# Ledger of designs, part 87: peptides against a protein of PDB entry 2C5K

Target 1, 91 residues: chain A of PDB entry 2C5K
Amino acid sequence: EDPFQQVVKDTKEQLNRINNYITRHNTAGDDDQEEEIQDILKDVEETIVDLDRSIIVMKRDENEDVSGREAQVKNIKQQLDALKLRFDRRI

## One batch from the design tools (peptide; made by RFdiffusion4, then SolubleMPNN)

Design b2_p26_6_s2 (from b2_p26_6, 14 letters changed)
Fold by OpenDDE base, seed 4:
Structure b2_p26_6_s2 (fold): chain B 91 residues (1-91), chain A 26 residues (1-26)
Amino acid sequence: as target 1 above (91 residues)
Amino acid sequence: SEIEEEKERLREISKKMREKLAKSKL
């Protein structure tokens, strides 16, 4: 079990759910759902910080394979930024 | 150890995220 990969998976699932919602709702929806999206996006930003921290910590252990983790976090950041753009540009 | 504490921290983050996913209204 790799808790880093689990967090990555969960984070991408959160972003995918938002993306799917925006696809179904190309205009701003109900305030409750819009607020939920904003809250999740903020949570993802904080999770990215946690993931970056974990990479630094795990690199201190020679037995931990952290290869490719920076790229995974970068991918999540790109997905987050793209989603923010979609979210903000809705009429 | 710091490594195990960090792994546990990530497990808790995942747990909370999954709980939020389960309650999501999106």
Scores: peptide ipSAE 0.687, ipTM 0.941, DockQ to the pose 0.867
Fold by OpenDDE base, seed 3:
Structure b2_p26_6_s2 (fold): chain B 91 residues (1-91), chain A 26 residues (1-26)
Amino acid sequence: as target 1 above (91 residues)
Amino acid sequence: SEIEEEKERLREISKKMREKLAKSKL
């Protein structure tokens, strides 16, 4: 088990769930669910910071293979930004 | 070690995120 990859997977799953919700709800509705989305988006933002930190720390160990991790985090950032835009543009 | 501590930190992040996923109402 690679804990970095697990976090990446969990993060993408959260973003996908939000994206699916927005697809079903193109207008703001239930306040509790809208608040949950905001909370998750904030959590993902913090998780990205944690992932970047992880890369820096792991690069200090010559035996750790961190190849491609920076690109993975970049991809998550792009997914997050796109989702934020979609979320904010809803009526 | 610093590496093991960082791996454990990531495991905890994952655990908390999965707990939220399980409780999600979306």
Scores: peptide ipSAE 0.687, ipTM 0.941, DockQ to the pose 0.835
Fold by OpenDDE base, seed 1:
Structure b2_p26_6_s2 (fold): chain B 91 residues (1-91), chain A 26 residues (1-26)
Amino acid sequence: as target 1 above (91 residues)
Amino acid sequence: SEIEEEKERLREISKKMREKLAKSKL
């Protein structure tokens, strides 16, 4: 698989795991789990920067198909923002 | 090349992320 698509897939899997955890835990409780979520959210933000960088670099090569990648990153950003809001609104 | 270096960078990011996923306690 395309390494860009693999990173996208891995990132969305991380966000989905957090979302599922929040569904099961609507109240902040386990400090270790809350810290893990915060760390993952930060890692996802950094990964988005890495993905954007890769798009810029790959656009320099006419042999690389980068169609739709900007939209994919936008989608991840939207998912991240929605998850942050859900995470922060928990009692 | 710059392209291959960038692909390798993404592969390493993915590898590390999958390792974190495997260790996740969520």
Scores: peptide ipSAE 0.686, ipTM 0.941, DockQ to the pose 0.858
Fold by OpenDDE base, seed 5:
Structure b2_p26_6_s2 (fold): chain B 91 residues (1-91), chain A 26 residues (1-26)
Amino acid sequence: as target 1 above (91 residues)
Amino acid sequence: SEIEEEKERLREISKKMREKLAKSKL
């Protein structure tokens, strides 16, 4: 098990759930769900910071394979930004 | 070690995210 990859997977699952919700709810919906989305988006931002930190730490050990991790985090950031735009553009 | 502590930190982050996913109402 690679805990970095697990966090990446969990983060993408969170973003996908939000994206699917927005697909089903193209207008602002229930206040509780809207608040949950906002909380998750903030959690993802913090998780990205945690992932970046982990890359820095793991790169200090030549025995750790960190190939492609920066690109994975970049991909998550792009997915997050696209989702924020979609979330905010809803009427 | 710092490496193992960081791996454990990531495991805890994952655990908390999965718990939130399980409780999600979206």
Scores: peptide ipSAE 0.688, ipTM 0.941, DockQ to the pose 0.833

Design b2_p26_6_s3 (from b2_p26_6, 12 letters changed)
Fold by OpenDDE base, seed 1:
Structure b2_p26_6_s3 (fold): chain B 91 residues (1-91), chain A 26 residues (1-26)
Amino acid sequence: as target 1 above (91 residues)
Amino acid sequence: SEKEEEEKILEERSKKMREKLKKSKL
């Protein structure tokens, strides 16, 4: 499989996992689980950097159409931001 | 190529993410 698409899939899976957890735990609870969420969110941010860099290289050096990949990264960023907001608004 | 190097970075990122997912407590 395309490494880019695999990372997109894995990233969305992690974000969905956090979202499902927050649904079941609408208040801050176990410290270890809250810390895990923070770690995953940070990993996703780093992953987005890697995805964007990959796109830059493809556009610059390979002259490939990257519009589809850019849209995928944009979608991940939106999902991340929405999840951060939901996470932070919990009591 | 630089493209291939970036793909390797993504592969490692994916491996790391999947390993964390396996041991997740959420």
Scores: peptide ipSAE 0.638, ipTM 0.923, DockQ to the pose 0.829
Fold by OpenDDE base, seed 2:
Structure b2_p26_6_s3 (fold): chain B 91 residues (1-91), chain A 26 residues (1-26)
Amino acid sequence: as target 1 above (91 residues)
Amino acid sequence: SEKEEEEKILEERSKKMREKLKKSKL
């Protein structure tokens, strides 16, 4: 499989996992799990950087159509932002 | 190529994520 697509899949899986957790835990209380979420969110942010860089290289050096990949990354960013909002709004 | 280098970065990223997922307590 294309490593780009694999990473996209992995990233969305992580975000979904967090989202599901938040759904089950609308209040913060387990410090270890909250810290894990923060770590994952950070990893996702770093992953987005890697994905974007990959797209830049593909577009510049390989002259490939990256519109689909850009849309995928955009979707991940939106999912991340929405998740951060849910995460931060928990009391 | 730089493309291959970036793909390798992504592969490593994926591996890292999968390993963390195995350890996840969520």
Scores: peptide ipSAE 0.638, ipTM 0.923, DockQ to the pose 0.848
Fold by OpenDDE base, seed 3:
Structure b2_p26_6_s3 (fold): chain B 91 residues (1-91), chain A 26 residues (1-26)
Amino acid sequence: as target 1 above (91 residues)
Amino acid sequence: SEKEEEEKILEERSKKMREKLKKSKL
């Protein structure tokens, strides 16, 4: 599989996993699990930077159509923002 | 090439995330 698409898939899977956890735990719980969520969110933010950079390189150096990939990254950013909101609103 | 370097970065990201997923307590 294309590395870009693999990362997109892995990122969305991580975000979904966190979202499911928050659904089951609407209040702050086990410290280790809460720390894991924070670490994953940070990893996702860094991954988005890497995805965006790869798009820039493809557009600039490879003259490749990146519209689809840009839309995918936009979707991930929206999912991340929504998840952060849920995470922060918990008691 | 720059493209290959960025692909390598993404591959490492994927590997890291998958390893964390295996160890996840969520």
Scores: peptide ipSAE 0.639, ipTM 0.923, DockQ to the pose 0.846
Fold by OpenDDE base, seed 5:
Structure b2_p26_6_s3 (fold): chain B 91 residues (1-91), chain A 26 residues (1-26)
Amino acid sequence: as target 1 above (91 residues)
Amino acid sequence: SEKEEEEKILEERSKKMREKLKKSKL
């Protein structure tokens, strides 16, 4: 499989896992799961940097159509922002 | 090429994410 598509898949899977957890746990706590969520969110942010860099290289050096990949990254960013909002609003 | 190097970065990122997912307690 395309490494880019694999990363997109893995990232969305992680975000969905967090979303499902927050749905089941609407109150914040000081436990291992809360720390894991923070770690995953940071990993996703770093992954987005890697994805964007890959797209830049494709546009600049390979002259490939990146519109689909750009849309995928945009979708991931929107999903990340929505999850951060849900995560931070919990009391 | 730079493209291939970026693909390797993504491959390593994917491996790390999948490893963490296997250990996840969520």
Scores: peptide ipSAE 0.637, ipTM 0.923, DockQ to the pose 0.838

Design b2_p26_6_s4 (from b2_p26_6, 13 letters changed)
Fold by OpenDDE base, seed 1:
Structure b2_p26_6_s4 (fold): chain B 91 residues (1-91), chain A 26 residues (1-26)
Amino acid sequence: as target 1 above (91 residues)
Amino acid sequence: SEKEEEKKILKEKSKKMREKLEKSKL
């Protein structure tokens, strides 16, 4: 598996773990995991920047087809946004 | 090349993410 796909996989695994945690903890609390979630969400945002940069290089310098990779990043962004909303809506 | 540089960045990112996943308590 190439580095791009590995990062995509790792990112989605992080988001899935957060989503599962929220399912088990539907109310916001003072658990250390709440801070961990916020840190991971920021890490994911930075990771998306890295993924987008790699796509730019592939398209510009290597003239490779990036449509599939762009779709993967779009999917991650959608998952991230949905998760942020779910995380913030907890009372 | 810049392509190889970006691959190095992603490899390092993945390594760090896997380490964090291993330590995660979620």
Scores: peptide ipSAE 0.511, ipTM 0.891, DockQ to the pose 0.899
Fold by OpenDDE base, seed 5:
Structure b2_p26_6_s4 (fold): chain B 91 residues (1-91), chain A 26 residues (1-26)
Amino acid sequence: as target 1 above (91 residues)
Amino acid sequence: SEKEEEKKILKEKSKKMREKLEKSKL
């Protein structure tokens, strides 16, 4: 098992669940789900830090090709930013 | 090695994330 790829998979699943929730709930509420979304978004930001750190170590100390992993993290960041925009634009 | 320690961090992260996903109400 590759823990990096597992984390990427889990992170994208979290973001997809939030995106699907926002699609079903276009109006912001004051419920437990809204708080859960905020918590998950913060967790994803911290997860990106962990992913980037692992890439830095691979590039610096192991001299491994990290281009694929860097592209994956970039994609997650873009997905996160798009999701934040959708989340914040709700009335 | 630092690489192996980072792998351990990610393994723990994944475990916690999956647990949260299982409990999610979204």
Scores: peptide ipSAE 0.513, ipTM 0.892, DockQ to the pose 0.878
Fold by OpenDDE base, seed 2:
Structure b2_p26_6_s4 (fold): chain B 91 residues (1-91), chain A 26 residues (1-26)
Amino acid sequence: as target 1 above (91 residues)
Amino acid sequence: SEKEEEKKILKEKSKKMREKLEKSKL
């Protein structure tokens, strides 16, 4: 599989797991899982940087059509932002 | 090429992410 697509898949799986956790735990806690979520969110932000770099290289050096990949990254960013909002709004 | 380097970065990223997913307690 394309490593870009694999990373996208893995990233969305991470975000989905967090989202599911928040659904089950609508109140913030002071436990290891809350810290794990924060760590994963940071990892996702860094992953987005890696994905964007890959797209930049593809577009610049390979002249490949990156519109589909850009849309995928945009979707991840939107999912991340929505998740951050849910995470931060918990009491 | 830089493209191949970025692919390697992403491959490594994916590997690490999968490892984290396996260890996740969520």
Scores: peptide ipSAE 0.517, ipTM 0.893, DockQ to the pose 0.867
Fold by OpenDDE base, seed 3:
Structure b2_p26_6_s4 (fold): chain B 91 residues (1-91), chain A 26 residues (1-26)
Amino acid sequence: as target 1 above (91 residues)
Amino acid sequence: SEKEEEKKILKEKSKKMREKLEKSKL
């Protein structure tokens, strides 16, 4: 198993769960679940840092082709930003 | 190596993320 790909998969799954929750709950009001979402979003931000670091190491120290992995991280960042926007716009 | 350490970090990250997913109430 590729740890990088597993983390990408897990991250996208978390973001999808949040997105689905927001779809079912278009208004804030459940403090426990809202706090969980905020915690997950922070975890995702830290995960992106870890993913980017691994790419830097692969490119610098191993001279591996990282174009595909860079695209994956870019996609996660875009998904995160879109989700943050949905989350913050809720009343 | 640095690469090995980064892989270890990601493995641990994934483990924790999966545990959180199992406990999620969303």
Scores: peptide ipSAE 0.513, ipTM 0.892, DockQ to the pose 0.859

Design b2_p26_7_s1 (from b2_p26_7, 12 letters changed)
Fold by OpenDDE base, seed 3:
Structure b2_p26_7_s1 (fold): chain B 91 residues (1-91), chain A 26 residues (1-26)
Amino acid sequence: as target 1 above (91 residues)
Amino acid sequence: MDLRANKEEREKNLQKLREETEKKEA
């Protein structure tokens, strides 16, 4: 895989790991990992910025089709938003 | 539980992406 695809994969794996953790820990404050989760989510947001930057420079090359990569980043953003919702709505 | 999976690998991959991007920005 190229770096872009690998980063996408890594990001999704990280989000899935947190999602699985939340599934096992649905009560806010039930453990001491709240801050760690928030830090990881912030790291993911920064990674998404890097992914978007990568797409922007590819768009400057008229010979490159970025539609697939844009769709992948969109999917990551949706996954992140869904995870944030689950995280914030824990009781 | 460790919530960070393959941290070193992920950081290396991200760095590779950034380097690619920087090269194309030039």
Scores: peptide ipSAE 0.680, ipTM 0.927, DockQ to the pose 0.925
Fold by OpenDDE base, seed 1:
Order: structure tokens, then C-alpha cells, then sequence
Structure b2_p26_7_s1 (fold): chain B 91 residues (1-91), chain A 26 residues (1-26)
């Protein structure tokens, strides 16, 4: 598996772990992981920047199709945004 | 509970992606 696909997989796995954790801890302040979750979400945002950079470089080569990779990054961004909303809505 | 998994491996994969990108930019 190429680095791009592996990073995509790693990122989605990390977001899923947080999502599963929130399912078990759906109340803000329920435990001591609030700051850790925020840190991980920031790491994911930075990783998305790296994914986008790689796509930009690929688009410079007309022989490389980036449509699939753009869709994957879009999906990750949507997953991240949904998770942020879920995290922030906890009471 | 540890929310992070395979941190070292993830960092290595990210570094590989960055290196690949840098090579194509050069």
C-alpha cells in the first residue's frame, strides 16, 4: 500500500477511535480525555494538509488521476467535521 | 484509555508521504 492510502487509512482509524470513545462518554467532562481528543483532532487537521499537498503535486503531472484521492480527502474532511460537531454537542 | 494507536507507525507513514511529495516537487 502506497503512503497516501496508508495515511488515509490511519487517519480514518484515528477518527473512528475517537468517535467510539465519544459513544461511551457522551457527556462533556465525563473523563480526563477532553484535551487529548482536541490534540488528536488538530493532528488530523495537519495530516489533511499533507494529504492535500500530495494531491497538488500529483495534479502537476497530467498522467496522474487525482479524482479518487480528492474524493478520499473530501470524505475524511466530512468525517472530521461530523466528529467535531458531535464532540462539541456533548453536554 | 489511550486514544492513540500505532503512533510510531502512523508517524512513519506520514513521513513517507511527505518524502514522496518532496521528491515530486523537486
Amino acid sequence: as target 1 above (91 residues)
Amino acid sequence: MDLRANKEEREKNLQKLREETEKKEA
Scores: peptide ipSAE 0.679, ipTM 0.926, DockQ to the pose 0.930
Fold by OpenDDE base, seed 5:
Structure b2_p26_7_s1 (fold): chain B 91 residues (1-91), chain A 26 residues (1-26)
Amino acid sequence: as target 1 above (91 residues)
Amino acid sequence: MDLRANKEEREKNLQKLREETEKKEA
């Protein structure tokens, strides 16, 4: 499988996992996972940088249509932002 | 609970992506 697609899949799965967790733990300090969630979100941000770099290089060197991959990364960014909002708004 | 699923595999996939990208950047 294409590493790009696998990374996209892994990232979305990770975000979904956190989203589901927050649904069950919608208060700050409810458990001992607050720091872990923050770390994972930072890891996702770094992963997005890697995904974007991959797209830039692919567009430059292979001259292929990267619109599909750009849309995937955009979707991940939106998912991340939504999750951050849920996380930060917890009481 | 563990919020990370299959961390080693995810890191492996990410490393593969980085290596491919770096190869093309060089």
Scores: peptide ipSAE 0.679, ipTM 0.926, DockQ to the pose 0.905
Fold by OpenDDE base, seed 2:
Structure b2_p26_7_s1 (fold): chain B 91 residues (1-91), chain A 26 residues (1-26)
Amino acid sequence: as target 1 above (91 residues)
Amino acid sequence: MDLRANKEEREKNLQKLREETEKKEA
């Protein structure tokens, strides 16, 4: 499989995993995973940078489909932002 | 519980992406 697609899949899976965890732990401080979640979110942000760099390079080749990959990264960014909001809103 | 899933595999996939990007940048 294309490394880009695999990284996208891995990232979405990681965000989903955290999202599911937050669903079960929607009270700030009721578990010891606060820092771990923050670390993972930072890792995802760094991964997004790598994905964007990949797209920038791909854009140089007119024969490559970039719009689809841009949409995928946009979706990941939206998912990340939504997750951050849920994480920060925990009472 | 462990919030990280298949960390080693994910890191390998990310490394592959980085290598491809770097190759194209050269």
Scores: peptide ipSAE 0.680, ipTM 0.927, DockQ to the pose 0.936

Design b2_p26_7_s2 (from b2_p26_7, 14 letters changed)
Fold by OpenDDE base, seed 3:
Structure b2_p26_7_s2 (fold): chain B 91 residues (1-91), chain A 26 residues (1-26)
Amino acid sequence: as target 1 above (91 residues)
Amino acid sequence: MDLKKNKEEYLKNLEDLRKETEKREK
């Protein structure tokens, strides 16, 4: 069990939740879950920042190979950016 | 799943690790 991987997994599940919401709700503010999804987006954004910081800590303090983790965080970041764009473009 | 719980646990572990490293390098 890797705590980093657990956070990554949880983040991906939240991204999936956001994606599913956007596909079913293409009109902004059309249901009671809108604010909850906005909160999840913010939480995921903050989580990605913290994951990036964690990589810096691992490089600095443990001198571990973090290339794999960097790739994972980069992928999640790209997913979030795409979802944020889709979410904000809803009419 | 519980992102908040697992994130808090992970970040706590990192903070502990950071503090340990800081002590070793002082």
Scores: peptide ipSAE 0.340, ipTM 0.761, DockQ to the pose 0.156
Fold by OpenDDE base, seed 1:
Parts: C-alpha cells; structure tokens; sequence
Structure b2_p26_7_s2 (fold): chain B 91 residues (1-91), chain A 26 residues (1-26)
C-alpha cells in the first residue's frame, strides 16, 4: 500500500473518532476523555501540515502529479476544520 | 492503526527519496 494513503487512512479514522465523541458529548468538560480528544485534534492538525509539506517536496523535487494528493489533503483539512468548529461551539 | 508511526515511516521514505535525487544531481 502507498504510505501516503496509509497516513490518509489513519487520519480519517482519527477524524471519525473525534466525530463520534462530539456526537456523544455535546457539553464541554463533561468527560475525562476530552483532553485525549484535544490531543488527537492536535495530532491530526500536525499531520495535515506534514502532508502538505510532503506534497510541496514531491512537486519540487520529483516533478510528479500531486493533484490527487492535494485534493485528499484538502478534504481532510475541511473535515478537521468542521470538527474543530463543532468541538469549540459546545456549551 | 498507528498514525504517528505510519507518518514517521512515510516522511522517512520521502527523505530517503530526496537524498537519492540529490545524489544523482550532484
């Protein structure tokens, strides 16, 4: 399997975990797992940054078509932003 | 599933590829 796709897959699994948590815990601070979810959010955010950087390197140094990868990272980024917004808007 | 491990592996592979490219160009 493509290592890039493996990272994308792992990231999506973490996003799903966050989504499920938000659905079950719509009140901020009502669960001791909230800190863990915050850590996961941070990990995903850092992963997206690294993926973006990797795409830049591939474009520059390998001159490969990365449009598909760019679209995938963009999609993950949008999912993360939506989840962060939902997470922060909890009362 | 291990995001950190798989990410580290991917970035390592990318770095190796970069070094190989650099070596060929020198």
Amino acid sequence: as target 1 above (91 residues)
Amino acid sequence: MDLKKNKEEYLKNLEDLRKETEKREK
Scores: peptide ipSAE 0.328, ipTM 0.753, DockQ to the pose 0.146
Fold by OpenDDE base, seed 5:
Structure b2_p26_7_s2 (fold): chain B 91 residues (1-91), chain A 26 residues (1-26)
Amino acid sequence: as target 1 above (91 residues)
Amino acid sequence: MDLKKNKEEYLKNLEDLRKETEKREK
């Protein structure tokens, strides 16, 4: 069991949910679920911050090669940024 | 799937690991 990978997996599932919502709702404020989606976006953002901090701890305290984890976090960070841009630019 | 629960568990494990490392390096 790798708790880090579980968090990454959960994050990706949330990003997928956000993506599906944006695809179906290109106008802001047209659905009762919009506030929930905004909360999910915030939760994912905070999760990525926590994952970055976890990598710093592993580098410092465990001296482990974290390049793989860094790549994973970079990937979900890019996905989040793209979704945030799309979500915020809705008219 | 429960992001908040799994994140809490992961961060707790990291904190425990950090504390163990600090104890060994004193």
Scores: peptide ipSAE 0.323, ipTM 0.753, DockQ to the pose 0.150
Fold by OpenDDE base, seed 4:
Structure b2_p26_7_s2 (fold): chain B 91 residues (1-91), chain A 26 residues (1-26)
Amino acid sequence: as target 1 above (91 residues)
Amino acid sequence: MDLKKNKEEYLKNLEDLRKETEKREK
C-alpha cells in the first residue's frame, strides 16, 4: 500500500465517523463524545495540512506529477469543510 | 486503522527524503 494513500484512507474513515456523529447528534453538547469528535476534526484538519505540504516536498525533491494527489487532498478538504460547517451550526 | 501512526510513518519518510535531497545539493 502507498503510504500516502493509506493516510488518505484513514482520513476518509475519520471523516465518515464525524459524519455519522453529526447525523445522530443534531444538538451541540448533548453527549460525552463531542469533545472526542472535536479532537478528530482537529486531527483531520492538521493531517490535510501535512498532506498538502507533502505534495510540495514531492514536487520539489522528486519532480513527480502530483496532480492526482492534489485532487485527492482537495476532495477530502472539501469534505472536512462541509462537516465543520454542519458541526458548528448545531445548537 | 491508525491515522496518527500512518501519518507519522509517511511524514518520517518525507523527512528522510528531504534530508537526502539537501545533502546532495550541498
Scores: peptide ipSAE 0.327, ipTM 0.752, DockQ to the pose 0.148

Design b2_p26_7_s3 (from b2_p26_7, 14 letters changed)
Fold by OpenDDE base, seed 1:
Structure b2_p26_7_s3 (fold): chain B 91 residues (1-91), chain A 26 residues (1-26)
Amino acid sequence: as target 1 above (91 residues)
Amino acid sequence: MDLKKDKEKIEKNREELRKKTEELEK
């Protein structure tokens, strides 16, 4: 098992769950769920920091190609940003 | 809808990543 890939997968699943919720709830409503979403988004931000740190360490090894991992993290960041916009734009 | 599904699994995997990173840094 590759911890990096597993964390990437977990993170995308977290974001997808939120995205699905927002799709069903396009207006701000349940305060408890809104707070929970905020907590998860912050948790994802912290996870991205851990992923980036992992990549930095791997770059120190000339035998490791990190381009694919960098692309994966970039994709997660884009997904996070898009989701944050959807979340904040809800009336 | 459970937005925090698989919380324990997620935390475990993150810890494994952190441990691996720390091991490589040493």
Scores: peptide ipSAE 0.673, ipTM 0.932, DockQ to the pose 0.884
Fold by OpenDDE base, seed 3:
Structure b2_p26_7_s3 (fold): chain B 91 residues (1-91), chain A 26 residues (1-26)
Amino acid sequence: as target 1 above (91 residues)
Amino acid sequence: MDLKKDKEKIEKNREELRKKTEELEK
């Protein structure tokens, strides 16, 4: 796989791990993993910036069709937003 | 549950993406 697709895959796996954790821990806690989740979510946000940068370069400088990649990043953003909401709503 | 599974691999792949992007930008 090319780096873009691998990063997309990695990012979705990260979010899936967090989602699975929240499913098993639907009550907010103060254990070390709660802090790790927050760190990973911020890390994913930075990763999305890198993904978007790659798309901008491909579209502007390489004149390639980026619609598929844009859709993938959009999906990741939606997944991230949904996960943030789920994480924050835990009591 | 290991939330930071494959951290090293993930970081490597991100760096590869960044480098590729920078190369394409030139």
Scores: peptide ipSAE 0.675, ipTM 0.932, DockQ to the pose 0.857
Fold by OpenDDE base, seed 5:
Structure b2_p26_7_s3 (fold): chain B 91 residues (1-91), chain A 26 residues (1-26)
Amino acid sequence: as target 1 above (91 residues)
Amino acid sequence: MDLKKDKEKIEKNREELRKKTEELEK
């Protein structure tokens, strides 16, 4: 499989795990998993940078249609922002 | 639950993406 698509898949799986955790833990905790979530969210942010870089290069140097890939990254960004909000708003 | 499941796989895939991108940027 193309590395881009695999990274997208991996990232969505990471975010889904966080979503499931927050659903089961709607109150902010002080355990190791709370810290892991913060780490993963930052990791996803860095992953998005790598995905965007690949899109830029593909559009510029390969002259490929990147609209689909841009939409995928946009979706990940939206999912990330929503999860950040859920995570931070927990009492 | 295991929030960091498949950490090594994830890192490997990201490295492959990065390498491909760097090759095209040269």
Scores: peptide ipSAE 0.674, ipTM 0.932, DockQ to the pose 0.858
Fold by OpenDDE base, seed 2:
Structure b2_p26_7_s3 (fold): chain B 91 residues (1-91), chain A 26 residues (1-26)
Amino acid sequence: as target 1 above (91 residues)
Amino acid sequence: MDLKKDKEKIEKNREELRKKTEELEK
């Protein structure tokens, strides 16, 4: 089993849920879900650290698998940054 | 909507990744 791909999938799903929520709730609220979103975003940041560590450990020689994983993590980071921007821009 | 859907699964998979990483670090 390769847990890396599952963690990537899980993380993308987390971010997609938040993205969908923000789309439906474009006005910032003072409720439990706003705080929950912040918690999840921080959790995703920690997950990215774990993903990066795994890539570093696996990087023995340059190969297709490592490059692919690096691209996946880069994509997640971009999604995270975009969500942070959307989250913070809400009024 | 449930923003923390599948929290247990997510944490389990993350732990598996962490353990595998730690094993490879040795």
Scores: peptide ipSAE 0.673, ipTM 0.932, DockQ to the pose 0.795

